# Peptides against a protein of PDB entry 5NXQ, part 25

Target 1, 114 residues: chain A of PDB entry 5NXQ
Amino acid sequence: EIQIPVSMAAEEEYLRSKVLSELLTDTLENDGEMYGNENEVLAALNGAYDKALLRLFASACSDQNVEKALSLAHELKQDRALTAAVKISERAELPSLVKKINNIREARYEQQLK

## One batch from the design tools (peptide; aimed at target 1 R91)

Design b2_p17_3_s3 (made by RFdiffusion4, then SolubleMPNN; from b2_p17_3, 5 letters changed)
Fold by OpenDDE base, seed 2:
Structure b2_p17_3_s3 (fold): chain B 114 residues (1-114), chain A 17 residues (1-17)
Amino acid sequence: as target 1 above (114 residues)
Amino acid sequence: SKEEEIEKTLEEEIAKL
């Protein structure tokens, strides 16, 4: 059995989830109607998207690639995913990354208040 | 190792999502 590297698997899942999430989002925005399970489907896709992205994020942290990790963190959609990224960064002992991700969270909080 | 601890934290946090 051929074992696919975790990073490759994560990237594939990320790309798939990203495409599907974007397609669904565009459809909902264009139609302007949300009925049935559409919101739940979107939430599920966003969840899968963030989970896949966090796997890439953790890999970047393991590589001590703070720049790449930060770039990935900016792509996270859910606040709880950013929280996860902070926890991962703390475990990776990357305090500068922790601070930068918390800045992202704070910025999003401020944007939501507007 | 640090990498193992990172992976552990990753799985713990993913499980919460």
Scores: peptide ipSAE 0.721, ipTM 0.967, DockQ to the pose 0.975
OpenDDE base, seeds 1, 3, 4, 5: peptide ipSAE 0.720, 0.719, 0.720, 0.721; ipTM 0.966, 0.966, 0.966, 0.966

Design b2_p17_3_s4 (made by RFdiffusion4, then SolubleMPNN; from b2_p17_3, 6 letters changed)
Fold by OpenDDE base, seed 3:
Structure b2_p17_3_s4 (fold): chain B 114 residues (1-114), chain A 17 residues (1-17)
Amino acid sequence: as target 1 above (114 residues)
Amino acid sequence: SKEEEIEKTLEEEIAEL
């Protein structure tokens, strides 16, 4: 059996989770029909999506690729996932990245106040 | 190593999501 490299597997999982999350979101936005469990399903999909992204994010941090790491952080959906990204950045000793991710969080907080 | 510590932090954070 062919073994898939960890990095490729992570990217595949990210893409799969992204497609499923977007498909569900589009369906809910366009059709508007709720059966009572859609939010739970969406949350589960978002969780898997963010977990996959964080694996890619950690890899970028290990490479000290701040630009790639920041780009990935912008794609994170949950605030808790951004918090995780901050902690990973701190362990990676990338203080500039920590500040930039906190700026993302602050910007999202401001949008929620509207 | 630094890489190992990053991986450790990653797994700890993922477990809480």
Scores: peptide ipSAE 0.707, ipTM 0.964, DockQ to the pose 0.896
OpenDDE base, seeds 1, 2, 4, 5: peptide ipSAE 0.706, 0.702, 0.702, 0.703; ipTM 0.965, 0.965, 0.965, 0.965

Design b2_p17_4 (made by RFdiffusion4)
Pose (drawn by RFdiffusion4):
Structure b2_p17_4 (pose): chain A 114 residues (1-114), chain P 17 residues (1-17)
Amino acid sequence: as target 1 above (114 residues)
Amino acid sequence: SREEFLEDAEKIIEEAF
């Protein structure tokens, strides 16, 4: 059976998680539950989404592509995932990227104050 | 190295998730 590179597999998993998360969120926001495990599936789905996105983020940092990495960070869902992105940026010694990601966290926190 | 960085970044990802 064909082996898939972890970097390439992450991109597919990110897109798949994005599609399935958007579909299941639309179902829960309009029709509610039908099968019985949608809430748990959606929670796991958002988790797999950010994990795959953090892997692509790490590749971008490895490639010193700060601009691509920031765009990936913007697509993150969980605030705890933004924290993980900051730690990956620090590990990659990209201080300019840390500041811009921390601006995203602050901006979201400002929405939390409204 | 690139491999070391990506293995360390994966450890950070596993801690978060």

Design b2_p17_4_s1 (made by RFdiffusion4, then SolubleMPNN; from b2_p17_4 with D8E K11E E14D A16T)
Fold by OpenDDE base, seed 5:
Structure b2_p17_4_s1 (fold): chain B 114 residues (1-114), chain A 17 residues (1-17)
Amino acid sequence: as target 1 above (114 residues)
Amino acid sequence: SREEFLEEAEEIIDETF
C-alpha cells in the first residue's frame, strides 16, 4: 500500500469533493434533472468537502497559521462545519480565531435573512 | 502534541458528520 501524507490525502479529498460538488451543482442548475437522490448526493459531497477542509483547517491550527486557518474556514459550506471549526479552534487555544469564525457564522445568518 | 491535537480534531469532525 502506498503511504500518502495526511495533508496530501486531505488536500486530494478536498479538491475531489470541490470539483464534484461544483459539477453536480452546475448540472442541476443547467439541466434541472431530478432523479430523487441528487440532494442526497450533493449533501454527501458537501459533507466530504467540509470534512476535508476541516482536516486542513486542523493542520493549519496546529501550525499556528491563523491566517490560513481563517481562509479555510471561509471556504466551509455548512454551518455545522463552522461549528466544528470553532470547536477545533478552541482546542487549539486560538480565541481570536474562534471569534472570527463566529463572525462568519453570524454573517451567513444575516445573509439568509436577506 | 500535534498528534493528540489532530486526533481530537478528527473526533470533532466525526461527531459533526
Scores: peptide ipSAE 0.754, ipTM 0.970, DockQ to the pose 0.781
OpenDDE base, seeds 1, 2, 3, 4: peptide ipSAE 0.750, 0.751, 0.752, 0.752; ipTM 0.970, 0.970, 0.970, 0.970

Design b2_p17_4_s2 (made by RFdiffusion4, then SolubleMPNN; from b2_p17_4, 8 letters changed)
Fold by OpenDDE base, seed 5:
Structure b2_p17_4_s2 (fold): chain B 114 residues (1-114), chain A 17 residues (1-17)
Amino acid sequence: as target 1 above (114 residues)
Amino acid sequence: SKEELLKESEEIIDETF
């Protein structure tokens, strides 16, 4: 079996999970129907999506590509994923990135309170 | 190092999900 490079695997998983998550979300919004396990399926897909993004994020951090890392952080959906991104940024010794990601988290928190 | 960061990142990801 041919071994697929980690970066390629992460990108493939990101793209696949992104498409599936968006399709499911659009279906739920457009059809106005909720099935028994749809929320659980969506959560699982979003989890896979964020996991894939975080691997790309870590790769960007390892390359010291702060701009790419930040752009990827903006695409993260779950707060727990942003928390993970902060931890990864700390390990990468990128304090400016830590600050910017925390700002994203704070902004989202404030939006939820409105 | 890059390798160390990627390993630590994978651990963080696994702890998160």
Scores: peptide ipSAE 0.751, ipTM 0.972, DockQ to the pose 0.801
OpenDDE base, seeds 1, 2, 3, 4: peptide ipSAE 0.750, 0.749, 0.751, 0.748; ipTM 0.971, 0.972, 0.971, 0.971

Design b2_p17_4_s3 (made by RFdiffusion4, then SolubleMPNN; from b2_p17_4 with R2K D8E K11E)
Fold by OpenDDE base, seed 5:
Structure b2_p17_4_s3 (fold): chain B 114 residues (1-114), chain A 17 residues (1-17)
Amino acid sequence: as target 1 above (114 residues)
Amino acid sequence: SKEEFLEEAEEIIEEAF
């Protein structure tokens, strides 16, 4: 069995999930076709996407690369993913990153209130 | 260690989803 480095595997999954999520979204927006499971598929894809990002995020944190970690956090789609990123940042003892990610969450909450 | 940290991170990720 071939072992792939965690970072490479995460990047592959990220890119795959990103592309598929975008394709599905575009299809739904442009074609308007619904079979009843598209939302479930989209949710699963978004989950996989965020999971992959979080793994990259964790890697960046382990490297003490706050800038890279923050950039990855901005790409996260779901609030639960941001929450996970905060937890990971706390474990990494990166308080500045914690604050910045919380700012992202707060900003998104404010946008949802509009 | 870095490995232990990444394992903990994975647990956090799995719990979030």
Scores: peptide ipSAE 0.751, ipTM 0.970, DockQ to the pose 0.851
OpenDDE base, seeds 1, 2, 3, 4: peptide ipSAE 0.750, 0.751, 0.750, 0.750; ipTM 0.970, 0.970, 0.970, 0.970

Design b2_p17_4_s4 (made by RFdiffusion4, then SolubleMPNN; from b2_p17_4, 5 letters changed)
Fold by OpenDDE base, seed 3:
Structure b2_p17_4_s4 (fold): chain B 114 residues (1-114), chain A 17 residues (1-17)
Amino acid sequence: as target 1 above (114 residues)
Amino acid sequence: SREEFLEESEEIIDETF
């Protein structure tokens, strides 16, 4: 069996998870109701999606590519993923990125309160 | 090193999910 490079595998998983997550979300929005284990499926897909993004995020941080890292952080869906991104940024010694990601989190919190 | 950083990052990710 051919081994796929980690970066390519991450991108493939990201794209797959993104597409499936979006399809499920669109279906939910169109139908208006979820039944059975659909929420669990969505959670699993979102998890896989964010995990893939975080791996790309870490790679960007290692390259000191703050702009790319920040762009990827904006694509993260779950708050726990943003928290992970902050931790990774701290270890990368990128305080400006830490601040910007925290701003993303704060903005999302404010939106949830509306 | 980059490799060590990525390994540590993977640990953070695994702890998160």
Scores: peptide ipSAE 0.751, ipTM 0.971, DockQ to the pose 0.781
OpenDDE base, seeds 1, 2, 4, 5: peptide ipSAE 0.751, 0.749, 0.751, 0.746; ipTM 0.971, 0.971, 0.971, 0.971

Design b2_p17_5 (made by RFdiffusion4)
Pose (drawn by RFdiffusion4):
Structure b2_p17_5 (pose): chain A 114 residues (1-114), chain P 17 residues (1-17)
Amino acid sequence: as target 1 above (114 residues)
Amino acid sequence: DEYLELADELADEVIHA
C-alpha cells in the first residue's frame, strides 16, 4: 500500500477536517442532533483540524516562510492552538512571527471583551 | 496541554529533524 508523506497528508487532513467541520456545524446550528454523536464528532473534528494545520505551520516555519506561516495561523480555530503556534515559532527562532501571532491572540481576546 | 505537547513534538520532527 502507498505510503503518504506526513507533510502532504497534513494538507489533505486539514482540508477534510475543514469541510466536515463546516458541514456538521451547519447541521447542528439548524437541525440539531440526528444520529446522537454529532457534538462529540464536531469537537474531535475541530481538534484534528488545528493539529493538521499546526503541522503545515511547522513546515512553513522550517522553510522560513513567515508569510505563509502567518496565513496558516489565521486559519486556526482554538485559542490554545494559537498558543501552540507561538511555541512552534519560538522553537523555530522567528521572533517577528511570534509578535504577529500574539497580535491575533490579543485581537481575539478583544472580541472576548465585547 | 495537549497542544503544547504537540508543538514540542512538531518542532523536534519538522524544524530540528

Design b2_p17_5_s1 (made by RFdiffusion4, then SolubleMPNN; from b2_p17_5 with A11S D12E V14I A17K)
Fold by OpenDDE base, seed 3:
Structure b2_p17_5_s1 (fold): chain B 114 residues (1-114), chain A 17 residues (1-17)
Amino acid sequence: as target 1 above (114 residues)
Amino acid sequence: DEYLELADELSEEIIHK
């Protein structure tokens, strides 16, 4: 078995999940159909995607790369994942990042209320 | 919540690293 660095593994997982999610979405948007479990597949892919992003996010926080961390946070899809990112930021003692991520959450809430 | 659990795990790695 080949050992892969954590950061590289996270990146690979993220990219794979991202690509698969996009491909599935494109297929469905173009009158595609699969096996009747598209919603479950999308949910699973989104979960894997966000989890992979959170690993990258944590790595960025560890490197004190706030700009990269914030950029990654913008890519998170689920609110629960953003909440997790806030928690990580708090533990990493990055209050500025906490505020910025909370702003992302608030902005999404406002958009959903429309 | 599995995401909060993941956050705990990742945070621990950051703090103890």
Scores: peptide ipSAE 0.590, ipTM 0.931, DockQ to the pose 0.810
OpenDDE base, seeds 1, 2, 4, 5: peptide ipSAE 0.589, 0.589, 0.589, 0.588; ipTM 0.931, 0.931, 0.930, 0.931

Design b2_p17_5_s2 (made by RFdiffusion4, then SolubleMPNN; from b2_p17_5, 6 letters changed)
Fold by OpenDDE base, seed 1:
Structure b2_p17_5_s2 (fold): chain B 114 residues (1-114), chain A 17 residues (1-17)
Amino acid sequence: as target 1 above (114 residues)
Amino acid sequence: DEFDALADELAEEIIHK
């Protein structure tokens, strides 16, 4: 068995999950047909997507690359994933990043209200 | 929460690198 570096594995999973999530989303939005499991599959794909992003995010934090970390945080889809990113940022002692990610969360809350 | 657990895992890796 070949051992692949974590960063490379995360990037591959991110790209794969991103593509599949987008394709499934487009199918649901454009075709309008449900066969019984599309929402479950979409949730699983989005979960894998955010998990992969969080690994990349953590790597950026480890490198003290705050701008890259912030850019990755903007790509997160689920609020629970943003919360995870905040926790990682706190542990990495990056308070400016914490504030900016919390601002992302607040902005999304406001969008949901309108 | 699986994301919370993942965050703990990843944070631990950052602290010890």
Scores: peptide ipSAE 0.590, ipTM 0.932, DockQ to the pose 0.798
OpenDDE base, seeds 2, 3, 4, 5: peptide ipSAE 0.579, 0.586, 0.588, 0.588; ipTM 0.931, 0.932, 0.931, 0.932

Design b2_p17_5_s3 (made by RFdiffusion4, then SolubleMPNN; from b2_p17_5, 6 letters changed)
Fold by OpenDDE base, seed 2:
Structure b2_p17_5_s3 (fold): chain B 114 residues (1-114), chain A 17 residues (1-17)
Amino acid sequence: as target 1 above (114 residues)
Amino acid sequence: SEFEELADELAEEIIHK
């Protein structure tokens, strides 16, 4: 039995979730049709997407690859996922990354207020 | 790693709540 590295599995899941999320988003934006369940499906896909990203983020933190971790954090969609990334960064003792991710959160808060 | 475990825990919270 061939074991797939965790990072590779996470990458695969991330890419799959990303594609599906983007396809659904594009469909909603382009077609403008809502049948009542698209938002729920999108939320589920976004959840899976962020979950996969967080695993990649954790891997980057484990590698002490702050730049990669920050890049991944920018791709997170949900605020709760950013919060999770902060917690991971704190555990990784990467205060600069913590600050940068919090800046992302603050920026998104400002955007939501507009 | 400990970070991966933490990610799994936090990710599960995102998915299940």
Scores: peptide ipSAE 0.211, ipTM 0.837, DockQ to the pose 0.122
OpenDDE base, seeds 1, 3, 4, 5: peptide ipSAE 0.209, 0.205, 0.207, 0.210; ipTM 0.835, 0.832, 0.834, 0.836

Design b2_p17_5_s4 (made by RFdiffusion4, then SolubleMPNN; from b2_p17_5, 5 letters changed)
Fold by OpenDDE base, seed 5:
Structure b2_p17_5_s4 (fold): chain B 114 residues (1-114), chain A 17 residues (1-17)
Amino acid sequence: as target 1 above (114 residues)
Amino acid sequence: SEYDKLADELADEIIHK
């Protein structure tokens, strides 16, 4: 059995979950199909998406690639995922990244008020 | 939470201290 590197596996998971999430979202928005479990399916897909991103994020932090980590953080959808990213950044002793991710969270809070 | 646990796991993997 061929072992897939963790980074490659994370990338694959990210891409797969991203595509599926986007396809489902587009279908629901444009076709209006309702099956009664759409929100649960979307939540599951978005969860998988964010979890995959967090794995990539952690890898970037491990590489001390703050810019890549920040870019990935911007792609996170859920606030709880951003919180997780902050926690990872804190543990990785990257205070500048912590601040920048918190700025992302604050900006999203502001947008929600509009 | 699930994400908190994931964060801990990932942090443990990347932090060598």
Scores: peptide ipSAE 0.524, ipTM 0.914, DockQ to the pose 0.693
OpenDDE base, seeds 1, 2, 3, 4: peptide ipSAE 0.518, 0.504, 0.512, 0.503; ipTM 0.912, 0.912, 0.913, 0.910

Design b2_p17_6 (made by RFdiffusion4)
Pose (drawn by RFdiffusion4):
Structure b2_p17_6 (pose): chain A 114 residues (1-114), chain P 17 residues (1-17)
Amino acid sequence: as target 1 above (114 residues)
Amino acid sequence: EREEFLEDAEEIIEEAF
């Protein structure tokens, strides 16, 4: 059976998790539950989404592509995932990227104050 | 060096998730 590179697999998993998360969120926001495990599935789905996105983020940092990395960070869902992205940026010694990611966290926190 | 960075980054990801 064909082996898939972890970098290429991450991209697919990100897109798949994005599609499935958008569909299941539309189902729960309009029709509610039908099968019985949608809430748990959506939670795991958003978790897999940020994890795959963080792997692509690490590849961008490894490639010193600060601009591609920031755009990936913007697509993150969980605030804790933004924290993980900051730590990956620090590990990659990209201080300019840390500041811009921390601006995203502050901006979201400002929405939390409204 | 690149492989080490990506393994360390994966450890950070596993801590978060």

Design b2_p17_6_s1 (made by RFdiffusion4, then SolubleMPNN; from b2_p17_6, 9 letters changed)
Fold by OpenDDE base, seed 4:
Structure b2_p17_6_s1 (fold): chain B 114 residues (1-114), chain A 17 residues (1-17)
Amino acid sequence: as target 1 above (114 residues)
Amino acid sequence: SKKKLLEEMEKIIDEAF
């Protein structure tokens, strides 16, 4: 049995979750019909998506690749994921990245208030 | 080590979800 590297597994999971989330979102936007637990499915998919992204983010942080990490952080959807990204950045001792991610979070908060 | 660091980061991720 061949063990898949963590980075490859994370990328595959990210792509799968991204596609499924987008497909479901597009379907709901197109027909506007909700049947049952679509919102819960979306939440689960978004969770998996962010979780996969965070693994890629962690990898980038471990490589001290701040620009790549920041780009990945911008793709995160949920606030809890951004919070996790901050914690990961702190553990990686990347204070500049911490500040930038906090700026992303603050910007999203402001948008929600509008 | 990098491995240990990634493991710690994974714990952070797991706690968030």
Scores: peptide ipSAE 0.710, ipTM 0.962, DockQ to the pose 0.821
OpenDDE base, seeds 1, 2, 3, 5: peptide ipSAE 0.709, 0.710, 0.709, 0.710; ipTM 0.962, 0.962, 0.962, 0.962

Design b2_p17_6_s2 (made by RFdiffusion4, then SolubleMPNN; from b2_p17_6, 8 letters changed)
Fold by OpenDDE base, seed 2:
Structure b2_p17_6_s2 (fold): chain B 114 residues (1-114), chain A 17 residues (1-17)
Amino acid sequence: as target 1 above (114 residues)
Amino acid sequence: SRKELLEEMEKIIDETF
């Protein structure tokens, strides 16, 4: 059995989820068609996307690659994923990253309130 | 260890989703 490194598997899943999410998003934005299940599908895809991305994020944190981790955090879509990223950063004992991710979350909160 | 750290991080991820 060929073992695929966890990071590679995560990358593959991330890319797959990203592509599918983007395709569906583009379709909804461009066509405006709603058949009733698009939002559900998007939610599922976004979940998978963020989950995969968080694994990459965790890997970056474990490597003490703060810059890479931060860049990945910016790509997270869901607030719950950002929260997870904060927790992961805390566990990795990266306080500077914690602060930066919290700033991202706060910025998004402010945008949502407007 | 790094392995243990990643496992803990995975738990955080699993709890999130």
Scores: peptide ipSAE 0.713, ipTM 0.963, DockQ to the pose 0.817
OpenDDE base, seeds 1, 3, 4, 5: peptide ipSAE 0.712, 0.711, 0.711, 0.713; ipTM 0.963, 0.963, 0.963, 0.963

Design b2_p17_6_s3 (made by RFdiffusion4, then SolubleMPNN; from b2_p17_6, 6 letters changed)
Fold by OpenDDE base, seed 3:
Structure b2_p17_6_s3 (fold): chain B 114 residues (1-114), chain A 17 residues (1-17)
Amino acid sequence: as target 1 above (114 residues)
Amino acid sequence: SREKLLEEMEEIIEETF
């Protein structure tokens, strides 16, 4: 088995999960087809998507690339993933990034309350 | 080290999902 660099693997998984989640979402929204497992598949894809993004995020943090890290954080879908991003930022000793990610979370909370 | 940092970050990721 060929070993793929972690960053490349994460990127691949991110892209795959992104495409598949978008396709599935579009199918559900436009066609309304339900076979009983679409929500589970979507949840799994979203999880895989965020997980892959977080690995990219972690890599960016380790490189002290705050701008790239922040850009990636904006692409995270789940709140739990943003929470993880905060923790990762703390470990990387990037307090400015912590604040910015928390702002993202707060903004999303406000949007959900509408 | 960068490697150690990434390992810690991976642990955070794994505990999240």
Scores: peptide ipSAE 0.713, ipTM 0.963, DockQ to the pose 0.823
OpenDDE base, seeds 1, 2, 4, 5: peptide ipSAE 0.712, 0.713, 0.711, 0.713; ipTM 0.963, 0.963, 0.962, 0.963

Design b2_p17_6_s4 (made by RFdiffusion4, then SolubleMPNN; from b2_p17_6, 6 letters changed)
Fold by OpenDDE base, seed 3:
Structure b2_p17_6_s4 (fold): chain B 114 residues (1-114), chain A 17 residues (1-17)
Amino acid sequence: as target 1 above (114 residues)
Amino acid sequence: MREKLLEEMEKIIEEAF
């Protein structure tokens, strides 16, 4: 069995999860009818997406690539994922990144209130 | 160092979901 490098596997999983999440989201938005399990499927897909993205984020943090890490953080969908990204940034001793991610989270909270 | 750091980060990820 060919061992795929961890980074490539993470990117593939990210892309797969992204596509599936987007397709499901578009379908739900267009058809307007959510069947009982669709929300669960969407949540699972979004979870997988954010997990894959966070692994890429962690890698970027370990490389002290703040710009790449921040770009990845903007792609995170769930607040829990942003919270994880903050914790990861703290472990990586990147206080500037912590502040920037917290700003992303605050901005999203403000958007949800509108 | 990097490997240990990534392991800690993976733990954070798994705890978040």
Scores: peptide ipSAE 0.691, ipTM 0.956, DockQ to the pose 0.810
OpenDDE base, seeds 1, 2, 4, 5: peptide ipSAE 0.688, 0.689, 0.690, 0.690; ipTM 0.955, 0.955, 0.955, 0.956

Design b2_p17_7 (made by RFdiffusion4)
Pose (drawn by RFdiffusion4):
Structure b2_p17_7 (pose): chain A 114 residues (1-114), chain P 17 residues (1-17)
Amino acid sequence: as target 1 above (114 residues)
Amino acid sequence: SHITQEELDAIIKEYLE
């Protein structure tokens, strides 16, 4: 059976999680539950989404592509995932990227205060 | 700097599990 590179597999998992998460969120926001495990599936789905996105984020940092990395960080869902992205940026010694990601966290916290 | 898979797994585990 064909082996898939972890970097290439992460892009597909990111996109799949993104699609499935959007579909299941629309289902729960309009029709509610039908099968019985949608809430748990959506929670795991958002988790897999951010994890795959963080793997692409690390590849962008390894390639010193700060711009591509920031765009990937903007697509993250969990606030804790933004924290993980900051630690990956620090480990990659990209201080300019840390500041811009921390601006995202602060901006979201400002929405939390409204 | 380069990010290894072991380092990335450790960060993902700390902050998302």

Design b2_p17_7_s1 (made by RFdiffusion4, then SolubleMPNN; from b2_p17_7, 6 letters changed)
Fold by OpenDDE base, seed 4:
Structure b2_p17_7_s1 (fold): chain B 114 residues (1-114), chain A 17 residues (1-17)
Amino acid sequence: as target 1 above (114 residues)
Amino acid sequence: MKISQEELDEIIDEYLN
């Protein structure tokens, strides 16, 4: 039995979810074909994507690699995932990272209002 | 400080489910 380290498994899951999410998004944007469940599938894929990314984020926080953690946070899609990242940063006792992630959230809020 | 896997799972479940 081959055991894969948790970090490697998380990276694989992230990459897989990222590819699938991008492919589905491109299909919906370019072809506009809706068969009734594409939005639900996309939501599920985005959820899986952010979950996988948050695990990588937590690993970076544990390593005290703030720059890597911040880079990963920028890749998060859902606001609720950014909120989770803030909570993880708080648990990791990285207040500077908390502030930077909140700045990302605020910037996205402003863009949504435009 | 390292976050525990249990706490991480709780955070993910709270905000992503």
Scores: peptide ipSAE 0.649, ipTM 0.950, DockQ to the pose 0.874
OpenDDE base, seeds 1, 2, 3, 5: peptide ipSAE 0.644, 0.646, 0.644, 0.646; ipTM 0.950, 0.950, 0.950, 0.950

Design b2_p17_7_s2 (made by RFdiffusion4, then SolubleMPNN; from b2_p17_7, 6 letters changed)
Fold by OpenDDE base, seed 1:
Structure b2_p17_7_s2 (fold): chain B 114 residues (1-114), chain A 17 residues (1-17)
Amino acid sequence: as target 1 above (114 residues)
Amino acid sequence: MEISEEELEEIIKEYLE
C-alpha cells in the first residue's frame, strides 16, 4: 500500500468531502427526499469536511501562513469547527489569527439573529 | 510554535466528536 504525506491525505479527504456534500445538496434540492436520513448524512459529511479542513488549517498555521489559514477558516461550516480553529491558532501562538477567526464567528452569529 | 499531530487530534476530538 502506498503511503502519502499527511498534508496530501488531508487535501484528498477535504476535496472528497466537499464534493459529496455538494452532490447531496444538489440532489435534495432537485429530487426531493431520498431515504429519510438526509440530515444525518449531512451532519456526518459536514463533520468529515470540517475535520479535513482543520488538518489543512493546522498545517498552514505550522507554516506561519496566516493568510492561507484564514482562507481555510472561512471555508469551515460549523461554529464548533471555528472554535477548534481558534484553539489551534492559540497553540500555534498566532494571536492575530485568533482575533480574525473570532470575528468570523461573531459575524455568523449576527447573521443568525436576522 | 508548531502544533504537534497528537495535540491536533486531541483538539479535533474535543470539538468535533
Scores: peptide ipSAE 0.626, ipTM 0.948, DockQ to the pose 0.897
OpenDDE base, seeds 2, 3, 4, 5: peptide ipSAE 0.624, 0.622, 0.626, 0.623; ipTM 0.948, 0.948, 0.948, 0.948

Design b2_p17_7_s3 (made by RFdiffusion4, then SolubleMPNN; from b2_p17_7, 5 letters changed)
Fold by OpenDDE base, seed 5:
Structure b2_p17_7_s3 (fold): chain B 114 residues (1-114), chain A 17 residues (1-17)
Amino acid sequence: as target 1 above (114 residues)
Amino acid sequence: AEISQEELDEIINEYLE
């Protein structure tokens, strides 16, 4: 049995999900046909992507690497994932990171209103 | 402070499931 470190496994899953998400996005933008399940597939891929990224985020928090954690948070796609990142930051006792992530959320809200 | 994998899973499931 091969044991892969959690962080390495998360990185692998992140990369895999990122590639798949990008491929789907490109297909929808250029061809726009996914046989009626575009939204479901996209949601699943985005979910997997953010989940993988959050694990990397948590690792950065555990390392007290706030800059890396913040950089990863910017890569999160869903608002609900940012909320999860806030919760993780709270548990990691990183209040400065909490504030910074909330700023990301607020910025995205403003952009969505445009 | 470090977060346990169990707690991390709970957070992820709470917001992304």
Scores: peptide ipSAE 0.657, ipTM 0.955, DockQ to the pose 0.876
OpenDDE base, seeds 1, 2, 3, 4: peptide ipSAE 0.655, 0.655, 0.655, 0.655; ipTM 0.955, 0.955, 0.955, 0.956

